# Designs tried in a protein design run: peptides against a protein of PDB entry 3KDP. Part 68

Target 1, 230 residues: chain A of PDB entry 3KDP
Amino acid sequence: PFLIFIIANIPLPLGTVTILCIDLGTDMVPAISLAYEQAESDIMKRQPRNPKTDKLVNEQLISMAYGQIGMIQALGGFFTYFVILAENGFLPIHLLGLRVNWDDRWINDVEDSYGQQWTYEQRKIVEFTCHTPFFVTIVVVQWADLVICKTRRNSVFQQGMKNKILIFGLFEETALAAFLSYCPGMGVALRMYPLKPTWWFCAFPYSLLIFVYDEVRKLIIRRRPGGWVE

## One batch from the design tools (peptide; aimed at target 1 C183)

Design b2_p30_5_s3 (made by RFdiffusion4, then SolubleMPNN; from b2_p30_5, 25 letters changed)
Fold by OpenDDE base, seed 4:
Structure b2_p30_5_s3 (fold): chain B 230 residues (1-230), chain A 30 residues (1-30)
Amino acid sequence: as target 1 above (230 residues)
Amino acid sequence: MDEILKELLEKFRRYREELEAEAAAAAAAA
């Protein structure tokens, strides 16, 4: 998000506070829950990693985590961001290069895509209105990410959802997201303004996409072991 | 939408006032 903020010079899509809430709030418990996942049926048939030749974090893992899943997550967040800004009169094309004027508190006549002028305060409200739904979008796509991380090769349907700690993590991160989004005072304390319940659904297609994508990937791995997809 | 925006505006105003008060308090303590 921050890279696109700089490169495209758009209004800030996700605040630092919301990023911290993701990293420290919603990600920790789910991540820890993976340590309690049952081993895949074939895990004992795999040779142990050679610590001298095999990196713990290899190019394939980076490609999968950042290049594939991370990109889908980012797209989901940006989709929600653009939807909210479009609903407020700012079409995506109009956002390009707008940051400089957007962040200037002395400019009170920034025009939207329809010629409506926006004060600094109004713009910041719209910006902060985007932060919470972006955060929620990330949480929703993290549901799929957590589920797909249960296994490397086995389908989720083969592995099942027997990890109670993982299930708890899904509920915890969702409850935390709801708390941070709707608890009175969070708008002041964290600049996390309440979101319309309908904005939760903006992420669902992307969450489903992550799930389907990974299941297809795993299917390919099972059919063609040792491929570049592994 | 207008009511939500109005409430958000009010929250933002309060937040700004709090930040200004904290900044003033920090300046007075220095």
Scores: peptide ipSAE 0.010, ipTM 0.309, DockQ to the pose 0.029
OpenDDE base, seeds 1, 2, 3, 5: peptide ipSAE 0.000, 0.000, 0.000, 0.000; ipTM 0.216, 0.159, 0.154, 0.220

Design b2_p30_5_s4 (made by RFdiffusion4, then SolubleMPNN; from b2_p30_5, 25 letters changed)
Fold by OpenDDE base, seed 2:
Structure b2_p30_5_s4 (fold): chain B 230 residues (1-230), chain A 30 residues (1-30)
Amino acid sequence: as target 1 above (230 residues)
Amino acid sequence: MDEILEKLKKEFEKLRKELEELARAAAEAA
């Protein structure tokens, strides 16, 4: 997200506070909950790990976890960002290169895609209005991410949702997202303006996409063991 | 604003440490 902000020179889609909330708040409990996940049902049927060949963290896992899933998360956030800005008169094409004028406090006549002029304060309100939905979008997408991380090979449907701590983690991050989104004063304290309930749904296609992607990946692994998708 | 953010960051860091300790303790008990 931050790289796109710099490269495209668009208004800041995700505030530093929201990044901190993701990294320190919403990710911790879910991540710890995975330590309590039950072993995959087929774990005892697998050959013993070869310490020489089977790295705990391989390039494929890194590529999957930080590359592919992370990109889908970012795309989800940006989608929500662009939707909100479009609803406020700023079409995505108009945002390109707008950052310089957007962040200049002395420019109070920045035009939207429809010729409406926006003051610096109004622009910052819209920017901050994007922060919360972007954050919530990441949380909603993380629901799928956390669920798919339960297993390496088995389908989530095969493994089930028996880990109560994981369920608690999902609840906790959702509750935190709701708290940060709707608690009075968060707009002042964290620059997180209230989220319209409709904006929660902007994340759902991307959470579904992650879920489907991983299930397909796991299906391929099950059908073709030792493939490049593993 | 900066003071609030710093306080929030500290609280989150504290929570993180507590959770990491809990995770370590759980791993040692297992």
Scores: peptide ipSAE 0.000, ipTM 0.210, DockQ to the pose 0.028
OpenDDE base, seeds 1, 3, 4, 5: peptide ipSAE 0.000, 0.000, 0.000, 0.000; ipTM 0.191, 0.260, 0.185, 0.201; seeds 1, 3 fail the geometry check

Design b2_p30_6 (made by RFdiffusion4)
Pose (drawn by RFdiffusion4):
Structure b2_p30_6 (pose): chain A 230 residues (1-230), chain P 30 residues (1-30)
Amino acid sequence: as target 1 above (230 residues)
Amino acid sequence: SAYSILSVLFSINFAIASFLLYRYHMELLH
């Protein structure tokens, strides 16, 4: 988001104070939760790991959290900023520029895609209404994430969901976001504004995509263990 | 009131996180 905020001079979809709500808020508990994960094989049957090679974090991993499941999480994240604004007037393209004027506190008279003229606090209360649910489609996609960052070889149907804590992380993560958006306060404190029902289910095809993509990866590997995918 | 509610929500969240970490630590000791 902060990347395109420079590219398409677009209204900032995800705000800063909004970001310290992912890893400090919703994400904390779900992550702590993996540490409770049983194995995938007789680990005490493999030679010991090797401090020089096979590191904790590596090429093949960053190529995933950043190069893959990472992107698909954003395509879902933007897609609903694109919806929050068009369902409220600003049909996408009439956005490719606004910022320069948009962020102006004096230009209270700015055309949308119909003619309607918005003040400052009037449209910002939509910009923050834009954060509030980017901050969700992020938590919504992290369901499909927290469930495939669960295993690295086994299908979720081979390993199942016996992690009676990771599941809590879900219920928490999600509900925490709702509370962070409906309590009389989070708006005037965090630029968090209440959402309309239709609004939450945005990232859903995307969460489910992230889900399906990861499942198919693991299968390939298990069918071709020396092959390219692994 | 907004900042109090916010602090409560994060306090609960951190309390839950700390509890889970402490439990994980106790399991490592055993």

Design b2_p30_6_s1 (made by RFdiffusion4, then SolubleMPNN; from b2_p30_6, 22 letters changed)
Fold by OpenDDE base, seed 3:
Structure b2_p30_6_s1 (fold): chain B 230 residues (1-230), chain A 30 residues (1-30)
Amino acid sequence: as target 1 above (230 residues)
Amino acid sequence: SALEELERLFRELREKAEELLKELEELKKK
């Protein structure tokens, strides 16, 4: 999100503090949960860990988690961002290069795509209105990510939800999202305005997409061991 | 009190993050 902000010069879709909350708050418990995940049935049948093989497996898992899934998360967040701004009169194409004027408090007549003038205060309100749903979108997408990343080859249905730490991680992440979205003072502290409950559902299609994608990937791996999809 | 402390921490974090963001924006302009 931040890289696209820098490259495209668009209004900031997600606050830096909120990004830090995602990186430090939402990822720690899941990472621990994955470390204590029950070994896959196919891994248990393998001889003692070869450090070279384990490193390769870890690199593949990291690449999958932070590469492919991370891209889908970003796309989901940006979709939500663009929808909200479009509903407020700013079409995606109009946002390109707008950041300089958007952040200038002395410019109080920034025009939207329909010629409506926006004061600095009004622009900041709509910007901060985007932060919460963007964050929530990331959290909801992470639900699927956390569930699917616990295994390399086995389906989530085969591995099950026996890891209590993972379940706790999902709960903690959701509770954090709710807290940051609705707790009094968060609008001032984190620039996250209260979110309409309906926006929680906007991310579900993306979570489902990730889930389906990973299940298909794992299915292919099981059917074609050593293929390019691993 | 715990909520107030958390809000304080978040405000401090926000201020630091905003400072870093400004620095990055300045670097981008160069």
Scores: peptide ipSAE 0.023, ipTM 0.388, DockQ to the pose 0.029
OpenDDE base, seeds 1, 2, 4, 5: peptide ipSAE 0.000, 0.019, 0.022, 0.020; ipTM 0.186, 0.373, 0.400, 0.327; seed 2 fails the geometry check

Design b2_p30_6_s2 (made by RFdiffusion4, then SolubleMPNN; from b2_p30_6, 22 letters changed)
Fold by OpenDDE base, seed 5:
Structure b2_p30_6_s2 (fold): chain B 230 residues (1-230), chain A 30 residues (1-30)
Amino acid sequence: as target 1 above (230 residues)
Amino acid sequence: DAERILAELFERLQKIAKELKEKLEKLKKE
């Protein structure tokens, strides 16, 4: 998200605080839960033919999968960001290159896509209004990510939700998202303004996309052992 | 007190982020 902010020169979609909340609050518990996950039964039963090469391949494949999932998560967050800004009068095309003027405190007449002028304070309110929905979008997408991480090759439906720590992680991140979104004072303290409950649903298509993506990936792995998609 | 400490921590983090951004912008101009 920050890289896209720099490259596209758009208003900051995700604040540093929000990033920290994701890294420390939402990602840490799931990461720990994954460490305690029982190795997939198929991985345990197959003796590695070459422990050195097989470990490297597995690490690379895991890294690639997480990279792709991370990209989908980012896309979901940006989608929510662009929708909110569009609802406030800033179309996505208009946001390109707008950062310089957006962040300038002395410019109080930044025009939206419809010619409405926005003061610096108004712009910052809109920007901060995007932080919470972006965060919530990431959390909702992470639901699917956490669920799919339970298995490497098997379908989620085959392995089920047996990891209590992972389930706890899902509730924890959801509770954190609700706290950050609706607790009084979070707008001032964290620059995360309250989110309308309807915005929680905006991320659901992306959660579904991740789920479908992973199921398809796992299906391909099962059908083509040793393929690139492992 | 905890909220105040958190707010101060966040302000510090924002300051660091701003400084990093400025450094990055300087590097781009170079």
Scores: peptide ipSAE 0.006, ipTM 0.240, DockQ to the pose 0.027
OpenDDE base, seeds 1, 2, 3, 4: peptide ipSAE 0.000, 0.000, 0.005, 0.006; ipTM 0.226, 0.279, 0.310, 0.252; seed 1 fails the geometry check

Design b2_p30_6_s3 (made by RFdiffusion4, then SolubleMPNN; from b2_p30_6, 23 letters changed)
Fold by OpenDDE base, seed 4:
Order: sequence, then structure tokens, then C-alpha cells
Structure b2_p30_6_s3 (fold): chain B 230 residues (1-230), chain A 30 residues (1-30)
Amino acid sequence: as target 1 above (230 residues)
Amino acid sequence: SALEKLKELMERLRKIAEELKKELEELKKK
């Protein structure tokens, strides 16, 4: 997200504090949950052919999977960001390169895509309005991520949800999201304005997409053992 | 009490983040 902010020169979609909350709050518990995840029954049953190589391969595969899921997560967040800005009159194309003028407090007539002029204060309100939904989108997408990451080959429906740490992580992320979204003063303190409950659902299509993608991937792995997707 | 502690923690994190942001902005100007 931060790289896209720099490259595209768009208004900041997510506050630094929120990023820290993601890194410390939402990423750490999932990582722990994975560490304590009972190895998938098929992973546990496979005797390591070479403990060093197999460990490295597993670590690489986990890293790649997380990298890909992280990208989808970021896309979901940015989608929500662009939707909110579009609803406020800023189309995605118009946002490109707008950051310089957006952050200039002396420019009070930044035009949106429809020619409406926005004061600095108004722009900042809109910017901060995006932070909360972006964060919530990330959390909701992470729900799917957490659920899918527990298994590589087995469907979530087959293995069930037995990892208590994972469940705890889901609740923690949700609680954090709710706190940041609805606690009084978060708009000023964290630049996260209150979120309409409807925005929680904006991420669901992406969560579903991740879920479907993972199930399809797992299905392919099950049908073609040793394939390139494994 | 837990909410207050969390609020305090968040405020501390906010301060750290603001400092980091300032440092990053200073580094960008260089």
C-alpha cells in the first residue's frame, strides 16, 4: 500500500498507525497461528525426504502463498479506497498525481472529477474517511486468509476449524477493527473516522474470491499431485 | 480499564508513527 502511494502519488489510503496496527495486531497472531497449526494431515504423514530441503521448500511455499494473498489483500483495500473516493467525486484516474495538491494546505480549490472544489480540510476528511474502510477491508480479507492458510491440500470443509489460536486471531482482528472504527476519538487520534456498518460488507467479495481461489488451488493439487501449483 | 490501556497504547503508537512519518518525510527531502 505504501509503495503504491509513493509510485502513484495518490492520497494516502491508510494511515501509518493503522499500518502498524495491521503489522502488529493482525499479522502477528496469524503467523503464530500458523506456527502452531497442526501440520496438515498429509504434511505430517509425509516423512521428510530431506529435512533441510523440505523445510526450505515449505518455508518458501508458505512465503509465496502469503505474498500472493497479501497482494490480493492489498488490492481489496485499494478497491475500497477507490470506491470511497469515487463516491466523494474523485475517480481513480483523477487521483493519479493528485497527492501534491492534495496535501498542500494552501490549495483550497482542488477539483474533483466533477469540478467541485475541495478545501484542504474537506480533502483531509475524505482521506481519513478512507482509512477506516481500508483497514476493515484488510481485516475482512484476512479472515479468509487465516481460514485458508491452515490447509494446503485439504478443503476447509474437510479439515474443519480446530485451531483455537487461529480463531482467537480472527476475534482479535475483528475486535481491533471494531475498536478503531467505532471508538470515540479515533477520528482525531488515529485519523480513522467512524465506519458505516455497510462498509464491512465491501470486502466480502474479495474474501470470497480468495476462498474460491484457494479451494480451486487445493482442488487442483488434490487432483494433480506433484503439479506446478503445489 | 482495558479500554483505557488500549487507548493509551494506541496513543503511544500514534506518537511513534508520527515521529516515524516525520523522519521519513525528512529523508525524502534529502
Scores: peptide ipSAE 0.013, ipTM 0.280, DockQ to the pose 0.032
OpenDDE base, seeds 1, 2, 3, 5: peptide ipSAE 0.000, 0.011, 0.000, 0.011; ipTM 0.241, 0.256, 0.219, 0.252; seed 3 fails the geometry check

Design b2_p30_6_s4 (made by RFdiffusion4, then SolubleMPNN; from b2_p30_6, 23 letters changed)
Fold by OpenDDE base, seed 5:
Structure b2_p30_6_s4 (fold): chain B 230 residues (1-230), chain A 30 residues (1-30)
Amino acid sequence: as target 1 above (230 residues)
Amino acid sequence: SALELLEKLLAELLEKAQKLLKELEELKKK
């Protein structure tokens, strides 16, 4: 998110508070859940392999998978961000390069795509309105990520949702997202303004995309053991 | 608050990064 923010010079889509909530609130439980995840059904059926070469391969595979998932998460977050700003009169093309004027408190006449002038305070309200749905988008996408992380090769449908810690993680991150989105005072305390319930659904296509992507990846791995997609 | 300090630090880092990018763009135009 920050790289795109710097490169495109757009208003800040994700605040520091939301980053902390992601790191401490949403990512910690998943990380713990992975430590207690059940071994894949096929692992126990495999003969011993070379532990040095297999570790290196596994690290590369995990890194690539998480990198790809992270890109889809970012795309989902930015999609939600652009939709909200567009609903407030700022089209995506107009946001490019706007940050300099956007963050200047002395400029109170920044024009939107329709010629409406926005004060600094009004702009900051809109910016902070984007922080919550960006966070919620990440949470919704993480639902798929958590589910797919349960297995490397087997389908989620084959292994099922047996890890209670993982299930707890899904509820915990959702509850945290709901709390941050709807609890009174979050706009003042955390600069996270209330989220319209409709925005929870904005991320669903991306969550589904991650799920489908991982299932396809796993299918390819099962059909072509030792292939480049592992 | 520690959060406000972090926000300020991040804002400063972003500003520096933007300046560097502008300088790089100017160098590309020469």
Scores: peptide ipSAE 0.005, ipTM 0.231, DockQ to the pose 0.018
OpenDDE base, seeds 1, 2, 3, 4: peptide ipSAE 0.000, 0.000, 0.000, 0.000; ipTM 0.192, 0.252, 0.242, 0.187; seeds 2, 3 fail the geometry check

Design b2_p30_7 (made by RFdiffusion4)
Pose (drawn by RFdiffusion4):
Structure b2_p30_7 (pose): chain A 230 residues (1-230), chain P 30 residues (1-30)
Amino acid sequence: as target 1 above (230 residues)
Amino acid sequence: MKTSLLSLIVVFIVVWVVFIVVVFVVSSLL
């Protein structure tokens, strides 16, 4: 978001104070939760790891959290900022520029895509209404994430969901977001404004895509263990 | 280690509950 905020001079979809709600808020518990994960094989049957090669974090990993499942999380994140604004007037393209004027506190008279003229706090209360649910489609996508960052070889149907804590992380992560959006206060404290029902289910095809993509990866590997995918 | 992580989770949840309550109280007073 902060990247395109520079590219398409677009109204900032995800705000800073909004970000310290991901890893400090919703994400903390779900992550702590993997540490409770049983194995995938007789680990005490493999030679010991090797401090020089096979590191904790590596090429093949960053090529995943950033290069892959990372992007698909954003295509879902933007897609609802694009919906929050068009369902409220600003049909996408009439956005490719606004910021310069949009962020102006004096230009209270700005055309949308119909003619309607918005003040400052009038449209910002939509910009923050844009954060509030980018901050969700992010938590929504992290369901499909917290469930494939569970295993690295086994299909979820081979390993199952016996992690009676990771599941808690879900119920928490999700509900925490709702509370962070409906309590009389989060708006005037965090730029968090209540959401309309239709609004939550945005990232859903995307969460489910992240999900399906990862499952198919593991399968390939297990069918071709030396092959390219692994 | 597991006990420490569970304690951490509890502390974390308490902190957020407290934070939400404080924000609600302050907003009701204003």

Design b2_p30_7_s1 (made by RFdiffusion4, then SolubleMPNN; from b2_p30_7, 24 letters changed)
Fold by OpenDDE base, seed 3:
Structure b2_p30_7_s1 (fold): chain B 230 residues (1-230), chain A 30 residues (1-30)
Amino acid sequence: as target 1 above (230 residues)
Amino acid sequence: EKEELLEKIKKHLEERRRFLEEVVRRAQEA
């Protein structure tokens, strides 16, 4: 998220403190859960090959999985960000290069895509309004990603929800999202304004798309072992 | 057709603005 913010010079989609809360609060339990599921799956499928080479391969696979999850989460978050800003008159194309004027306290006539003028205070309200649904979107996308990443080749339906740590992680993330989104004082502390519960469902179509995509990918891997899709 | 679309967009933006104001109000009262 931060890289796109710098490169595109768009308004800040999510506060740095909130990003840190995501990284520290939501990623730990899922990461542990994923590591356990992968280790269990690898133990069941692979005869103990050379433990040094297998460890390196597993570390690389875990690293790739986390990198992919992070990219998917960012895409989901930015989708929600662009939807919110578009609903408030700022189309994605108009946001490019807007940061300089957006963050200038002395400019009170920044125009949106429809010629409406926005004061500094109004712009900051819109900016901070993006934080909560961006975060919620990341959590909702992460639910799907965690379920998907249980196995490299097996369908989620084949592996099942046996990992209690994963289930616990999903509940923890949901609880944290609810806390940060709706607890009094979070609007001041983290600049996360509480939104209607309907925003929790904004990312569901995206999560479903990712789920379907990964299931199709895994199906291809199962039918064509050693293919380029792995 | 373009004018009608613009009016619909303006109406939608006004509704969203009112929603945002309510969200901010609730956040300040909490």
Scores: peptide ipSAE 0.165, ipTM 0.756, DockQ to the pose 0.018
OpenDDE base, seeds 1, 2, 4, 5: peptide ipSAE 0.156, 0.157, 0.118, 0.154; ipTM 0.757, 0.750, 0.728, 0.759

Design b2_p30_7_s2 (made by RFdiffusion4, then SolubleMPNN; from b2_p30_7, 26 letters changed)
Fold by OpenDDE base, seed 4:
Structure b2_p30_7_s2 (fold): chain B 230 residues (1-230), chain A 30 residues (1-30)
Amino acid sequence: as target 1 above (230 residues)
Amino acid sequence: KREELLRLIEEHRERRRRLLEEIRAAAEAA
């Protein structure tokens, strides 16, 4: 997220505190939970593989969790960010390079995509309005991603939710999201303005898409063992 | 305080939405 902010020179979509909350609160526990995830039922049913292969499976699950999930989460967050800004008159293309003028407190006539001028205070409200939904979107996407990453080949419906640590992590990140979204003073203290409940659902289509994509991927893997999709 | 802030945000959003709609309507009429 921060790299895109620098490279694209867009208004800051996510505050530093929010980033820290993601790294420490939402990513760490799920990552640990995946490290202790029960072996996939199809792996457990196979004759004891060489310890190297079991380690490889765990390393693959972990690498998928840290790499691919992180990218998907970032994409989900940025999607929500762009949706909010677009709803407020700033199309994604217009945001490119806008940061300099956006952050300048002396410029009170920053134009949106429709030619409307925004004062510094107004655009900062919009900016800070993005922080909470961005964070919440990440959490909601994590619900799906963490469930998906429990298995490589088996459907979530086959493997089930056996990891108590994962479940705990999901509740923890959800509680944190609720706290940051609805606790008084978070807008002032953390630059995270309170969130309408409707924004919790903004990420659901994206989570569903990822879920469907992964289930299809897993289905292909099950039908064609040893395929390139593994 | 939370409810007040939510109200302020909503009022701001609604104001912006109305203005954008007016701008769009004007652009379509032009």
Scores: peptide ipSAE 0.020, ipTM 0.493, DockQ to the pose 0.016
OpenDDE base, seeds 1, 2, 3, 5: peptide ipSAE 0.023, 0.000, 0.018, 0.018; ipTM 0.495, 0.163, 0.465, 0.406; seeds 1, 5 fail the geometry check

Design b2_p30_7_s3 (made by RFdiffusion4, then SolubleMPNN; from b2_p30_7, 24 letters changed)
Fold by OpenDDE base, seed 2:
Structure b2_p30_7_s3 (fold): chain B 230 residues (1-230), chain A 30 residues (1-30)
Amino acid sequence: as target 1 above (230 residues)
Amino acid sequence: EKEELLKLIKEHLERRRRFLAEIAEQAAAA
């Protein structure tokens, strides 16, 4: 998220403190769960043909899965960010390069895509309104990603949700998201304004898309082992 | 027609702006 913020020069979609909360509070348990479950389902059940190469392959697989999950989460968050800003008059194309003027507190006439002028305070309100949904979207997308990433080849329906650690991780993430979104003081402390419950559902279509995509991917892998889709 | 649509959009956006202000006030009061 921060890299895209710098590269695209858009208003900050997610606060630094919130990013730290995700990194420390949300990603730890899921990452551990994925590490154990991948090892159990895909690697440890296969007799190691070569123990040295198989360990390296395992680390690469975990790293790749983690990287993919992170990218998908970021994309989901940015999607929600752009939707919210668009609903408030800032179309995505207009946001490109806008950060410099956006963050300047002395400019109180920044125009949106429809010619409305926004004061610095108003801009920060809409920015902070994006932070909470961005975070919530990441959590909701993680629900799908964590379930999907249990195995590389097996369908979620075939493998089932047997990992107690995964279930605990999902619960923790949801509880954290609820806490950060609705606990008094979080708007001031984390720049996360209260989120309408309806916005929790904004990420669901995206999560569903990822779920369908991964199931299709797994289906292709099962039909064509060793293909480029792995 | 285009001008009328633009007016409606601006009115909608102004309502959204007021709504955001309310959210900010709630956040500040917490």
Scores: peptide ipSAE 0.216, ipTM 0.797, DockQ to the pose 0.017
OpenDDE base, seeds 1, 3, 4, 5: peptide ipSAE 0.212, 0.213, 0.216, 0.213; ipTM 0.791, 0.792, 0.797, 0.792

Design b2_p30_7_s4 (made by RFdiffusion4, then SolubleMPNN; from b2_p30_7, 25 letters changed)
Fold by OpenDDE base, seed 1:
Structure b2_p30_7_s4 (fold): chain B 230 residues (1-230), chain A 30 residues (1-30)
Amino acid sequence: as target 1 above (230 residues)
Amino acid sequence: EKEELLKKIKEHLEKRRKLLAAIEQEALLR
């Protein structure tokens, strides 16, 4: 997301504090959960074939899967960002190159896509209003990711939600998201303004997309064992 | 029709700006 911010010169979609909360708060427990599940799956199902080559292939596959999931998460976050800004009069096309004027405190007449003038304070409010929904979108998309990662080869529907560590990770992420979104003082301290509950649903299509993508991937792997999609 | 639509959009956006300002004020008071 930060790379798109630099390249497109758009208003900052995600604050530094929010990024830290994602990296340190939301990503840690999922990563631990996935590490435990991988260790458990490797112990139970793999006959010790050549441990060096199989580990390297698995690490590359895991890295690629995480990279793809991370891109989908970023897309979900940006979608939410663009929706919020559009609802506030800034269409996506108008945001391109706007950062310089957006961040200038002395320009109090920045026009939106409909010719409305925005003061610096008003622009910063709408910018910071994007941070929390972006964060929540990442968390909601991570729910899907965690559920998907539980099953490397089997459908999510086959293994069920029996992993207590996964459930704990989902609960922790949700609790952290709720705390950061609704706890008094977080708006001032973290520049994360409280969200309307409706914004939690903006991420659901992307969570569904991740589920569909992974199920399709798994179906392809099942139908063509040994293909490049593994 | 376009002018009427633009007027409605502007009115909606102004209401939204007021709502955001209220949220900010509440956040500052808490």
Scores: peptide ipSAE 0.204, ipTM 0.789, DockQ to the pose 0.017
OpenDDE base, seeds 2, 3, 4, 5: peptide ipSAE 0.080, 0.078, 0.081, 0.082; ipTM 0.646, 0.643, 0.650, 0.649; seed 4 fails the geometry check

Design b2_p30_8 (made by RFdiffusion4)
Pose (drawn by RFdiffusion4):
Structure b2_p30_8 (pose): chain A 230 residues (1-230), chain P 30 residues (1-30)
Amino acid sequence: as target 1 above (230 residues)
Amino acid sequence: VTTAYVILFVIFAIVFAIAAYLLYRLHEQR
């Protein structure tokens, strides 16, 4: 978001104070939750790990959280900023520039994609309405994430969901977001504004894509253990 | 505004309390 905010001079989809709600808020508990994960094989049957090679964090990993499932999480995140605005007038393209004027506190008269003229606080209350649900499609996608960052070889149907804590992290993570968006206050405190029902289910095809993609990876590996995918 | 911040801090307090509890429980198990 902050990257395109520079590229397409677009209204900032995800705000800063909004970001310290992911890893400090919704994300904390779900992550703490993996530490409770049983194995995937006789671990005490493999030679000991080797401090020089096979590190904790590596190429093959960053190539995943950043190069892959990371992007599919954003395509879902933007897609609803693109919906929050068009369902409210600003059909996408009439966005590729606004910021310069948009962020102006004096230019209270700005054309949308119909003619309607928006003030400042009038359109910002939509910009923050834009954060509030980017901050969701992010939590929504993190369901499909928190469930495939569960295993690294086994299909979820081979390992199942016996993690009676990780599931809590879900119910929490999600509901926390709703509370962070409906309580009389989160708006005037966090730029968090209530959402309309149709609004939550945006990232859904995307959460389910993240999900399906990861499942198919593991399968390949288990069919071709020395192959390229692994 | 004061009420909003109070609610906010309570929510986070709850989250941190849950997190602390879960970490402590994990430590006991280990």

